Peptides against a protein of PDB entry 5TDY. Designs and how they scored, part 3

Target 1, 88 residues: chain A of PDB entry 5TDY
Amino acid sequence: EKKIDGRRKAAVLLVALGPEKAAQVMKHLDEETVEQLVVEIANIGRVTPEEKKQVLEEFLSLAKAKEMISEGGIEYAKKVLEKAFGPE

## One batch from the design tools (peptide; made by RFdiffusion4, then SolubleMPNN)

Design b2_p17_4_s3 (from b2_p17_4 with T1S K6V E11R)
Fold by OpenDDE base, seed 2:
Structure b2_p17_4_s3 (fold): chain B 88 residues (1-88), chain A 17 residues (1-17)
Amino acid sequence: as target 1 above (88 residues)
Amino acid sequence: SLEELVEEAERLLEELE
């Protein structure tokens, strides 16, 4: 399994989720973060199935783990995304 | 909601497996 840059992981996830869901997440982020994500998305290039699978599995793992002890919602999704793919 | 995001992610992952 190849190491994926966190910024790229975020872009892959948002693109995978589609514009509607991605927008729901990003509308809760600050402008600077959104700008960074948009740049990453614009330069995402080709996403391999393996890469997409890896990103989705990581997201699901974190989301489900946190969902067990926290309330759901978009704000929570934001936190999961930031923890998974935010600055290291 | 997170539930909806998770469901969508699961769907997408299922398609890859």
Scores: peptide ipSAE 0.256, ipTM 0.811, DockQ to the pose 0.801
Fold by OpenDDE base, seed 4:
Structure b2_p17_4_s3 (fold): chain B 88 residues (1-88), chain A 17 residues (1-17)
Amino acid sequence: as target 1 above (88 residues)
Amino acid sequence: SLEELVEEAERLLEELE
């Protein structure tokens, strides 16, 4: 498994989720963070199936670690992004 | 919701498997 930069992981996840769901997450982030993510997304280039799979699996692992994910909502999703795909 | 995000992520991951 290749190590992926946290910033890239965040971009991969958001792109994978699509614009609607990505927006739902990003609206809970501060403007500066959103701008940084937009830059990463703009420069994402090619995303390999391996990268996408790795990022999705990591996200799901963290999301399912919470007993009641339905109670977490978008706020929890934001926290997952920050912890899983933030700076290393 | 997180539930919806998880479901979407699972769907996307399933496409890769």
Scores: peptide ipSAE 0.275, ipTM 0.821, DockQ to the pose 0.724
Fold by OpenDDE base, seed 1:
Structure b2_p17_4_s3 (fold): chain B 88 residues (1-88), chain A 17 residues (1-17)
Amino acid sequence: as target 1 above (88 residues)
Amino acid sequence: SLEELVEEAERLLEELE
């Protein structure tokens, strides 16, 4: 299993989720982070099934680690993305 | 919600397996 850069993982996840759900996530992010994500998505190139699978599995693992799957979950997704595209 | 995202992710993952 190849190691994937955090920034790329975020982009892969958003693309995998599709435009509607990706928007639901990004609307909670600050403008600068969104801009970075857009750039990353624009340069995502080929996303292999293996990468997609790996990213989704990691996302699910992290999500299921949460005690309560509630409205706060969106904030969790936000935190994940912020880690990838934090202040730079 | 996270629940909705999880459900979608599970669906997508299932399609890859």
Scores: peptide ipSAE 0.244, ipTM 0.805, DockQ to the pose 0.725
Fold by OpenDDE base, seed 5:
Formats: sequence, structure tokens, C-alpha cells
Structure b2_p17_4_s3 (fold): chain B 88 residues (1-88), chain A 17 residues (1-17)
Amino acid sequence: as target 1 above (88 residues)
Amino acid sequence: SLEELVEEAERLLEELE
């Protein structure tokens, strides 16, 4: 598979989740991170089905791998996102 | 919640397969 920049992966995921769920995630992130994500989303351009699939699979893989960690919904999701799609 | 996010992600992925 093609290597995707972490920042782009995060943007792809948020766009895929839709505005409602994306907002739920971002409201738990710090201001700087949110600003960065907004910029990435604004410049995301076309998201190919291949990119979307790759990002979703990676997210699900990480989320399920750490499912045993009971942290509480959004906080856990936040950590998954940061680990999966943070700066490289 | 994480559960809702995972469910949505799974749904979206399924649509791509």
C-alpha cells in the first residue's frame, strides 16, 4: 500500500466519519491540534477509495488491538487517533 | 463514543469492500 502522511490520515478519517462524529472527537483535542486538522481537511482535496480504505483499516486495527484498555469512549478514541495518525 | 466511532468506521469500510 502507498504510504500516507499521518496528518493526511487524520484528515481522511475525520472526513469519513462525518461532521457530527468528527466534532465529537475534535472537542476533546487541544486547540493546536484542532487547528492543524482543520488545515489538513481544508486542503485534503480528493480522497481516493484506496486511501479511505487504508485509513479505516488502520484505525480499526489499532482500536481493536487496544480494546482491552478501558478508558472511556472518546478519550480512548483520541489516543488511538494520536497514535495512528500523529506526525511522523 | 469509541463504540459509535468503530461502528461507523466498520460501516464505511464495508461499503468500500
Scores: peptide ipSAE 0.226, ipTM 0.791, DockQ to the pose 0.790

Design b2_p17_8_s1 (from b2_p17_8, 5 letters changed)
Fold by OpenDDE base, seed 2:
Structure b2_p17_8_s1 (fold): chain B 88 residues (1-88), chain A 17 residues (1-17)
Amino acid sequence: as target 1 above (88 residues)
Amino acid sequence: MFDAEKEAKELLEYLAK
């Protein structure tokens, strides 16, 4: 399992969310952070299936640990992100 | 349903530490 830079993880997640959801997330961030994320997204290049899997698993793990989503919600989230992120 | 906006924000904050 390769180590992924935190800034890249954030960019991968935002891309996976799609433009509408990503925009809503960025509305809660300060201007400097948004600028940094935009640069990361612009230079994201190819995202491997392994990176997608790692980022998704971390996202779902944190959401589950904080009880932000139900078990059914986790499966729903997987389907949503799979469709939004494209085929692996 | 899940709140992708809230969850993504929290992950970003976590990763920014």
Scores: peptide ipSAE 0.064, ipTM 0.598, DockQ to the pose 0.036
Fold by OpenDDE base, seed 4:
Structure b2_p17_8_s1 (fold): chain B 88 residues (1-88), chain A 17 residues (1-17)
Amino acid sequence: as target 1 above (88 residues)
Amino acid sequence: MFDAEKEAKELLEYLAK
């Protein structure tokens, strides 16, 4: 498993969320952080299947840990998020 | 279903620290 830079993972996630959800997340961050994330998004280039997988798994892992999603809903959540990532 | 906005924010904070 290739280690991915945290800044890049953040950019991948924000792109996957789409503009509306990304905006809702970023409005809670300070201006400097937003500017940094915008730079990362602008330079994201191609996202590999491995990067997509890692971002998705980490996101869902945190969601489960915070009890924001039931175990039975994980597969459904994966399908929803894959709409933005595109098929591998 | 889950609150993607809230969780995404927490993930970003985790990755950025």
Scores: peptide ipSAE 0.072, ipTM 0.604, DockQ to the pose 0.037
Fold by OpenDDE base, seed 5:
Structure b2_p17_8_s1 (fold): chain B 88 residues (1-88), chain A 17 residues (1-17)
Amino acid sequence: as target 1 above (88 residues)
Amino acid sequence: MFDAEKEAKELLEYLAK
């Protein structure tokens, strides 16, 4: 697997979420972080299916591993995956 | 209750560091 820069992972995730959900997430971020993410998204270029898959799978894995993320959060992650790639 | 947006934010920050 290709190692993806953390900032790029964030941008890929937000793009994968779509503009509406991405905006909702970004409402919870500080202004500086939002600015950084906007720049990353603006310069993201093309996201390969492999890259998108890798990021979303990592997201799902981390959601399951982190106790701070609720079961609902895990389900949210699943929905994102299914939206992107269909049900597994 | 859960807030998917908040949780996504936390995970996003985790991924981005």
Scores: peptide ipSAE 0.080, ipTM 0.604, DockQ to the pose 0.033
Fold by OpenDDE base, seed 1:
Structure b2_p17_8_s1 (fold): chain B 88 residues (1-88), chain A 17 residues (1-17)
Amino acid sequence: as target 1 above (88 residues)
Amino acid sequence: MFDAEKEAKELLEYLAK
């Protein structure tokens, strides 16, 4: 398993969320952070299925650890994010 | 259902540390 840079993780996640949800996240961040994230997204290139899986699993793991989602919620979240990716 | 934006924000904050 390849280690993914933190900034790249953020970019992958935001792309996976789709533009609408990504915007909802970014509007709660400071201006400089948003600018940095935009640069990362602009330079994301191609994201491998392995990277997508790794980042999303980390996201879901953290959400579950904080008791923010149930098992059913995890599966729902996966579907939402998968749909945002579009066909490959 | 959960607030995906909230969770994503927390993850981003975590990654930024």
Scores: peptide ipSAE 0.073, ipTM 0.610, DockQ to the pose 0.036

Design b2_p17_8_s2 (from b2_p17_8 with S1M R7E H14Y E17K)
Fold by OpenDDE base, seed 1:
Structure b2_p17_8_s2 (fold): chain B 88 residues (1-88), chain A 17 residues (1-17)
Amino acid sequence: as target 1 above (88 residues)
Amino acid sequence: MFDAEKEAKELLEYLEK
């Protein structure tokens, strides 16, 4: 697997969370970091489908293991994957 | 419940790489 840049990975994860949860996360970050992430999110189309799939799969795995997101959050991420890549 | 603080900490770890 290709090593993915941390900033790009972060942007993909924020998109996977959805706008409301992403906003909640960014409230815990400093202003400069938020600005950087917003730029990355705006350019999310530059992330290849392969990279997106890799990051989202990792996110789902980690989120389940740590139980840091609700079941609804997991389902949302699954819907993103399904819509982009078809059913698993 | 979704823990935004935990997620933010994880995100910061990614950014520090």
Scores: peptide ipSAE 0.233, ipTM 0.793, DockQ to the pose 0.036
Fold by OpenDDE base, seed 4:
Structure b2_p17_8_s2 (fold): chain B 88 residues (1-88), chain A 17 residues (1-17)
Amino acid sequence: as target 1 above (88 residues)
Amino acid sequence: MFDAEKEAKELLEYLEK
C-alpha cells in the first residue's frame, strides 16, 4: 500500500467522519490547528476508495486498541489530529 | 466487502458514549 502523509490522513479522516462529528473534534482543537485542518481539507482533492479504506482501517485499529483503555473515539481523533498538525 | 467508513463511524460513535 502507498504511504500517505500524516496531514492528508487527518483530512481524509475528518471528511470521512462527516461535518457533525468533524466539528465535534475540531471544536476542541486550538485555533491554529483548526486553520491548518481547513487548509488541508480544502486541498484534499480526490480521495480514492482505496486511500479512504486504508486511512479508516488504520484509525479503526488504533481506536479499538484505545477502547481497551476506555479512550473515546472522538478523543482519539483529537489526539491523532493534534499529532498530525503539531509543532514541526 | 468490508465497509471501513461504516465500521469506523460506528466505532467512533460507540467510543464517544
Scores: peptide ipSAE 0.046, ipTM 0.545, DockQ to the pose 0.051
Fold by OpenDDE base, seed 2:
Structure b2_p17_8_s2 (fold): chain B 88 residues (1-88), chain A 17 residues (1-17)
Amino acid sequence: as target 1 above (88 residues)
Amino acid sequence: MFDAEKEAKELLEYLEK
């Protein structure tokens, strides 16, 4: 299991969400944080399937454990995983 | 429905690590 720093995980997640969802998320962040995320996204380079899977699974797990996001958000993450890697 | 605010809060936790 490879460790991924938080900044990169955030960038991978936003890219995986797609431009529309990513934009909606960033509307709820302060300007300084948005600028930092934009830089991370710009320098994201190549994201391996394994890395993408790891980030999305972690996000899904954390969301469930903390009941932090709505069911719609959780279901969206599941759909992204299925499209990328097949049903798991 | 997609809750962007809640997902933003989760994202911030990533950035704090």
Scores: peptide ipSAE 0.232, ipTM 0.786, DockQ to the pose 0.036
Fold by OpenDDE base, seed 3:
Structure b2_p17_8_s2 (fold): chain B 88 residues (1-88), chain A 17 residues (1-17)
Amino acid sequence: as target 1 above (88 residues)
Amino acid sequence: MFDAEKEAKELLEYLEK
């Protein structure tokens, strides 16, 4: 299992949140960080299916622990990614 | 309710990895 860096993890998460929530999150960040995140999101199509699965599983685990999302969160996130960046 | 500020802090942690 390959380690996935924080940049890719952040991109997957933001896409999973959807544009409205992602925008809300980025309002709390400095301009340079926002631009960095936008670049990562733009390049999310280069993330392998295995990497996306791994990130989403980690996110789901952490989010559940924080009562942030339900158990169906990973499937929702996958669907969002497929619609936005193509099936893989 | 979604806490955008909290999530932003988490994202920053990810970016530092």
Scores: peptide ipSAE 0.351, ipTM 0.858, DockQ to the pose 0.037

Design b2_p17_8_s3 (from b2_p17_8 with R7E H14Y E16K E17K)
Fold by OpenDDE base, seed 1:
Structure b2_p17_8_s3 (fold): chain B 88 residues (1-88), chain A 17 residues (1-17)
Amino acid sequence: as target 1 above (88 residues)
Amino acid sequence: SFDAEKEAKELLEYLKK
């Protein structure tokens, strides 16, 4: 399994959401974070199906792990997966 | 509907990992 850094994972997740929803999410982030994410998205290049699957599965696992502490993780993971593997 | 604020919070938490 190839290790993927957090910056790239974030970019993959945002791209998976689609441009409209990704833009809405970024409106809720600080300017510095947005700038970093935009750079990562601009340089994302090819995202293989294997890499995409790995990132989304990792996110789903993290969401499940914290579900007892905070709400929304499972629902977010579902939405990301739906956008990632649904019609584009 | 899509709750962008909630999604943003979840994304940020993920980035901490």
Scores: peptide ipSAE 0.357, ipTM 0.857, DockQ to the pose 0.033; fails the geometry check
Fold by OpenDDE base, seed 4:
Structure b2_p17_8_s3 (fold): chain B 88 residues (1-88), chain A 17 residues (1-17)
Amino acid sequence: as target 1 above (88 residues)
Amino acid sequence: SFDAEKEAKELLEYLKK
């Protein structure tokens, strides 16, 4: 798989989460970090399906590693993936 | 239970490292 810059990964994740969820996440970050993320999002350009999949899988991996994914969490992940890749 | 906001936040912090 292609290496993705951490800053870009963050931007991809936030975009994939959608504006509402992204806003909730950023409420917990410091102002400078938020500003940086906004810039990254503004310059995100084209995001490939493979790139989105890679970032979301990393998100899920971390959640699973902490045993925080419940059945509901899995459902959330499915919805996020559905939004990311379309109805198919 | 799963907390998307918390996990996403922590992932973002992880990516900053």
Scores: peptide ipSAE 0.063, ipTM 0.606, DockQ to the pose 0.036; fails the geometry check
Fold by OpenDDE base, seed 3:
Structure b2_p17_8_s3 (fold): chain B 88 residues (1-88), chain A 17 residues (1-17)
Amino acid sequence: as target 1 above (88 residues)
Amino acid sequence: SFDAEKEAKELLEYLKK
């Protein structure tokens, strides 16, 4: 497992969410943060299946730990993981 | 339903790293 910095994790998540959901998320952030995220997304390059899995699994785990179970990111992560790697 | 605000707060935690 390779270490992934927070900025890259954020970019991976936003790209995975798709432009519509990503935009919805960013509407709740300050302008400076949005600009930062756009830069990270623009420079994301290629995302390996392993990297995507790692990021989504961490996001899912953190959401559960904070009792943030909802139809939002956590459910998205579950669906993506199931489609890409099979049921957990 | 997608709670964008909730997800945004979680996302910000990554940016602090």
Scores: peptide ipSAE 0.383, ipTM 0.868, DockQ to the pose 0.037
Fold by OpenDDE base, seed 5:
Structure b2_p17_8_s3 (fold): chain B 88 residues (1-88), chain A 17 residues (1-17)
Amino acid sequence: as target 1 above (88 residues)
Amino acid sequence: SFDAEKEAKELLEYLKK
């Protein structure tokens, strides 16, 4: 497993969510944080399938552990993983 | 369904690193 910078993880996650959902998420963040994320997204370059998978799986694990998202959110993330990389 | 507020809170954990 390759080490990924936290800022890059955030950018990968937002891009993976898609523009509409990413925009919804960023509406709940302060202006400075949004600016930081926009810069990271703008400079994200190419995201490998392996990198995307790693970030999404880690997000799922963190979300469950911290109970930061609803069951619906967890199920959404699972569906994204299954659709993008197949069932595991 | 997608809960943007909760997702945002989790996302911020990455930026704390």
Scores: peptide ipSAE 0.378, ipTM 0.863, DockQ to the pose 0.037

## One batch from the design tools (peptide; made by RFdiffusion4, then SolubleMPNN)

Design b2_p18_7_s4
Fold by OpenDDE base, seed 5:
Order: C-alpha cells, then sequence, then structure tokens
Structure b2_p18_7_s4 (fold): chain B 88 residues (1-88), chain A 18 residues (1-18)
C-alpha cells in the first residue's frame, strides 16, 4: 500500500464528495487550509481506484474512531464501499 | 456531517506538516 500525503488524502476525499458537499466542509476550515486544498484539488491529476479506496477507508475508520456518526451509518458506508471496490 | 469531515481533514493536514 502506497503512503498518501495528508493534503492529498484531503483533496481526494473532497473530490469524491463532489463540489456541493466539499463546499460545506470547507466552511469549517481556516482560510490557509482552504487555499492549500484548492491548490491540491487543482493539481490532483488522476486518482487511482486504489488511492480513492485507501482514502475512503481511512476516512471511515477515523470517523468511527471519533464516534461522531452512528454505528449503523458507518456499517452502511462500509457496505457501499465494498460494493464499489470489492470485499476486504 | 461536514464538520466531522473537516475535523478529519484538519488531522490529515497536521499529519502532512509534521
Amino acid sequence: as target 1 above (88 residues)
Amino acid sequence: DPELIAEIIKEWFEESRK
């Protein structure tokens, strides 16, 4: 598994979310972070399926660890992820 | 939740800076 830079992970996630949701997320970030993210997104290039999978899996893991989403929600997300990228 | 996502992104950025 290839190590992904944190800023890159964020860019991949935001692109995956789509511009509408990404905009909502960015409202909670400081201006410097937003500027950096915009640059990262602008230079994101190609996102491989493996890279996208890694980012989404890490996101879900961290989200669960923070206990800020319901267990049912995280389990559903895992099922969607498996459907999209295959079982693990 | 946008706030949750933002918090995780903040952590990723901190990770990149260390």
Scores: peptide ipSAE 0.675, ipTM 0.931, DockQ to the pose 0.731
Fold by OpenDDE base, seed 1:
Formats: structure tokens, sequence, C-alpha cells
Structure b2_p18_7_s4 (fold): chain B 88 residues (1-88), chain A 18 residues (1-18)
């Protein structure tokens, strides 16, 4: 597993969510953070399936830790990611 | 949940600044 910079993880996640959802998320961030994210997204370059999977899995893990989503939802999401992008 | 996602992103940014 390759270590991914936090800002990079955020950019990958937002791009994966799509522009509409990403915009909703950014409404909850301060201006400086948004500016940094825009730069990261603009220079995101190629996102590999492995990187995308890694970021999404970490996101789901953190979301689960906050008890914001069910374990069943996490497992299903992981299976979908595995099927779509292959192993980490 | 956009707010949840934002909270996690904030954590990632804090981690990046370490």
Amino acid sequence: as target 1 above (88 residues)
Amino acid sequence: DPELIAEIIKEWFEESRK
C-alpha cells in the first residue's frame, strides 16, 4: 500500500463524487481549504483504480468509525469497489 | 452526507500539515 498525501486523498475523493456532490461538500469548508482543494483537483492528473479504491476504503473506514453508516453499507461498498477496480 | 465528507477531508488536511 502506497502512502497518499492527505490533500491528494481529498482531491481524489471529491473527483470521485462528481462535481455536484463535491460542490455540496465544499460548502462546509473554509475558503482557504477550498482554494487548496481546487489547486489539487486541477493538478490531480491520472488517478489509478488502486489509488481511488484506497482512498474510498479509507473514507468508508473513517465514516464507519464515526458510526454514520451501517456496517452492511460499508461491506457492500467495498465489494462494489473490488469488483470495479480490482484488488488494492 | 456532505458534512461528514467535509469533516473527513478536514482531518486529511490536518494530517497533511504534520
Scores: peptide ipSAE 0.665, ipTM 0.930, DockQ to the pose 0.646
Fold by OpenDDE base, seed 3:
Structure b2_p18_7_s4 (fold): chain B 88 residues (1-88), chain A 18 residues (1-18)
Amino acid sequence: as target 1 above (88 residues)
Amino acid sequence: DPELIAEIIKEWFEESRK
């Protein structure tokens, strides 16, 4: 498993969400963070399926830790990701 | 939840600044 920079993780996630949802998310971030994210997204280049899977799994793990998503939902999502992108 | 996603992104950025 390759270690992904935090800024890269954020860019991958936002691109996966699509521009409309990404815009909603960015409304909750400070101006400096938004500027940095825009740069990262502009230079995102190729995102491998493994990288996308890794980012989404970490996102789900963190969301669970914040008790914002049910445990069952997290496990289901992980299984879907595994089938879609394969093992890391 | 956009706010939740934003919170996680903030954590990732903090990670990058370490």
Scores: peptide ipSAE 0.669, ipTM 0.931, DockQ to the pose 0.700
Fold by OpenDDE base, seed 4:
Structure b2_p18_7_s4 (fold): chain B 88 residues (1-88), chain A 18 residues (1-18)
Amino acid sequence: as target 1 above (88 residues)
Amino acid sequence: DPELIAEIIKEWFEESRK
């Protein structure tokens, strides 16, 4: 397993979410973070299935760790994984 | 949940700054 930079993880996740959902997420981030994310997304290049899987699995893991904060988020995380690797 | 996702992204960014 290759170690992925945190900023890259975020970019991969946001791209996977789609522009509309990504926009909603970024509304909860500070200006500097958003600017950095935009740069990362602009330079995301190729995202391998392995990298995407790794990012989404880590996302799910972290989401589960915050289950007491948002159970709905856990269900969403599962859906993200399913849609990411589901039929296209 | 956009807020939850944002929180995780924040953590990833903190990771990158270390």
Scores: peptide ipSAE 0.676, ipTM 0.930, DockQ to the pose 0.683

## One batch from the design tools (peptide; made by RFdiffusion4, then SolubleMPNN)

Design b2_p20_5_s4 (from b2_p20_5, 8 letters changed)
Fold by OpenDDE base, seed 4:
Structure b2_p20_5_s4 (fold): chain B 88 residues (1-88), chain A 20 residues (1-20)
Amino acid sequence: as target 1 above (88 residues)
Amino acid sequence: SEELERLLEEVERLVDKELE
């Protein structure tokens, strides 16, 4: 795996969500955080399928590790992500 | 959907922590 900057990972994740869903996430963040994310998104450039896959898998792994998603919920979460965000 | 909303909440939390 190639190392991805943390700030870029956040941007990739939000872009993968799409503008409407990303907005739903960011509307609960403070203004300063939103500004930071918008800057990263603006400078994201091209996201490769491999990079997107890596970021999404890391997200699911972290969510599972922090018990935000149950062990049995991972596959369902993947299905939801696939339908909601799809490949770019 | 409720399931998607839960996932979005999780994304929100992870993004917030990533930018700390």
Scores: peptide ipSAE 0.103, ipTM 0.626, DockQ to the pose 0.086
Fold by OpenDDE base, seed 5:
Structure b2_p20_5_s4 (fold): chain B 88 residues (1-88), chain A 20 residues (1-20)
Amino acid sequence: as target 1 above (88 residues)
Amino acid sequence: SEELERLLEEVERLVDKELE
């Protein structure tokens, strides 16, 4: 498993979602954050199937933490999301 | 924090569909 930069993870996720779903995510973000993400997407280059799978599974796991009992897991997920998409 | 929670839920839904 290769180490992936946090900023790249967000870009890979948004590209994987496609333009319509990516817009559904980014509509919750401020203009400056969106511009930063767009720059990351523009410079994403090639994404391997393995990288795509890794990123999607990671975000899915973190997102589902909200449904867990562990408050620590929820807080961690929030921190990761803030790091990836900016504070909300 | 509530906005972030809503975003998390949306990400969960979208990512889940992409992994199907």
Scores: peptide ipSAE 0.051, ipTM 0.536, DockQ to the pose 0.062
Fold by OpenDDE base, seed 2:
Structure b2_p20_5_s4 (fold): chain B 88 residues (1-88), chain A 20 residues (1-20)
Amino acid sequence: as target 1 above (88 residues)
Amino acid sequence: SEELERLLEEVERLVDKELE
């Protein structure tokens, strides 16, 4: 499994979700963060099926960690999201 | 903190649908 940096993960996720769903996600982000993500998306280049699957599964795991009501899981998810999207 | 939690929930919902 290849290493993917947080900012690239965010871009891959948003592209995979499509423009409508991506917009729904970005409603929760501040304007500056949105602008940064738009730049990342514009420079995303090629996304392989393997990379797409990896990113989606990682975000799914992180999101579900919150529902598990685990302090460690929640904090980890927040840290990854902050690295990808910026502080919220 | 609360904003990130809400965002995580939104991502979970949307990713679940994408992986269906």
Scores: peptide ipSAE 0.081, ipTM 0.590, DockQ to the pose 0.064
Fold by OpenDDE base, seed 1:
Structure b2_p20_5_s4 (fold): chain B 88 residues (1-88), chain A 20 residues (1-20)
Amino acid sequence: as target 1 above (88 residues)
Amino acid sequence: SEELERLLEEVERLVDKELE
């Protein structure tokens, strides 16, 4: 599959969730991170069905793996999201 | 931790729905 930039992945995910749910997710992130995500969303342009499918499948895999391994803490979850947003 | 875990579960649900 085509490699997708981490920041674009985050933008695709949040857009796919819709504005209401995306806002709920971002409430758990610091202001600076939220601002960065907003910029990425603003520059997302057109998302192909293939990109959307790839990003959603990757996130689903990560979420399920995390849940199976550990409940995790808020800080860990934040780090996961921030890493997904950051460089590969 | 619990709150975020529940949020992640909701996201998982939404992801599954989007993949249908």
Scores: peptide ipSAE 0.047, ipTM 0.541, DockQ to the pose 0.097

Design b2_p20_6_s3 (from b2_p20_6, 6 letters changed)
Fold by OpenDDE base, seed 1:
Structure b2_p20_6_s3 (fold): chain B 88 residues (1-88), chain A 20 residues (1-20)
Amino acid sequence: as target 1 above (88 residues)
Amino acid sequence: SLEEEVVKEAEELLEKIEKE
């Protein structure tokens, strides 16, 4: 399994979710973070099925792990994304 | 919640990939 840059992981996830869900997530992020993500998305290029699968599995793992110890809602989702896919 | 929606979408996408 190949290591994926955190910023790229975020871009892959958002693209995978589609524009509607991606927008719902990004409206809860700060402007600078959104700008960075937009740049990554614009330059994402080819996303392989293997890369997409890896990103989704990692996201789900981290999200469900945090769910066990955190309250739900937008704050939970925000923290999951920031922790999992923040820049390196 | 947004969290639930995003997780659900991710699960569905992953399932799709695994079935390909």
Scores: peptide ipSAE 0.295, ipTM 0.803, DockQ to the pose 0.851
Fold by OpenDDE base, seed 2:
Structure b2_p20_6_s3 (fold): chain B 88 residues (1-88), chain A 20 residues (1-20)
Amino acid sequence: as target 1 above (88 residues)
Amino acid sequence: SLEEEVVKEAEELLEKIEKE
């Protein structure tokens, strides 16, 4: 796997989710984080199929691992996203 | 929940990629 920084991973995920679900996620993030994500999305450029696959697989792995020991919900989703795609 | 919806969407997207 090629290494992808967390900021780019977050942008790739949000774009992959589409504008509706991306907006739903970002409603639960602080304003500064949202602004940073918007900048990353604006500068995302080309996303390769391999990169998209890698990001989705990583997200799902982390999300499911957390779900095994925690209840779902908004706070859970926020923590999962921050862990997977937050600052390194 | 939002968590479940996002996971579901990601799963569907990944499935599409893997079946291309």
Scores: peptide ipSAE 0.214, ipTM 0.744, DockQ to the pose 0.840
Fold by OpenDDE base, seed 5:
Structure b2_p20_6_s3 (fold): chain B 88 residues (1-88), chain A 20 residues (1-20)
Amino acid sequence: as target 1 above (88 residues)
Amino acid sequence: SLEEEVVKEAEELLEKIEKE
């Protein structure tokens, strides 16, 4: 399994989700983070199927692990994304 | 919730990849 930069992981995830879902997610992130993500997305280049799969699996693993914690809703999504793919 | 929707979408995407 290849190591992927956190910022790139976030970009890969958002691109994978598509513009509608990505926009919904980013609406709940701070402005600076959004700006950084936009830059990463703009420079994402080619995403391999393996990379995409790895990112999705990691995201789902983290999301489901924290699912047991009743934080719920938008704030939960924000925290999951920030913790998983935030700045290193 | 947004979390549920994102997770759902991610699951669907992953499933598609695994079916390729």
Scores: peptide ipSAE 0.207, ipTM 0.746, DockQ to the pose 0.848
Fold by OpenDDE base, seed 4:
Structure b2_p20_6_s3 (fold): chain B 88 residues (1-88), chain A 20 residues (1-20)
Amino acid sequence: as target 1 above (88 residues)
Amino acid sequence: SLEEEVVKEAEELLEKIEKE
């Protein structure tokens, strides 16, 4: 599979989730991170089905793995996003 | 919870893609 930039992966995920859920996620992120994500979303362009599938699969894999070793809550969601799509 | 909702939505989206 093609390597996707982490920032782009985050944008793809948030767009896939839709504006309502994306907004809920971003409420728990710092302002600077939100601004960066908004910029990435604004410049996302065309998202291929392959990209979308890849991002969702990666997210779900990490989310389920994290769920097994961490307690739930807001911090869980943040950690999943950061590990999957945050800066390396 | 938020993570449950996000995971659920992602699962539904992925399932939809795989059925296309």
Scores: peptide ipSAE 0.288, ipTM 0.794, DockQ to the pose 0.841

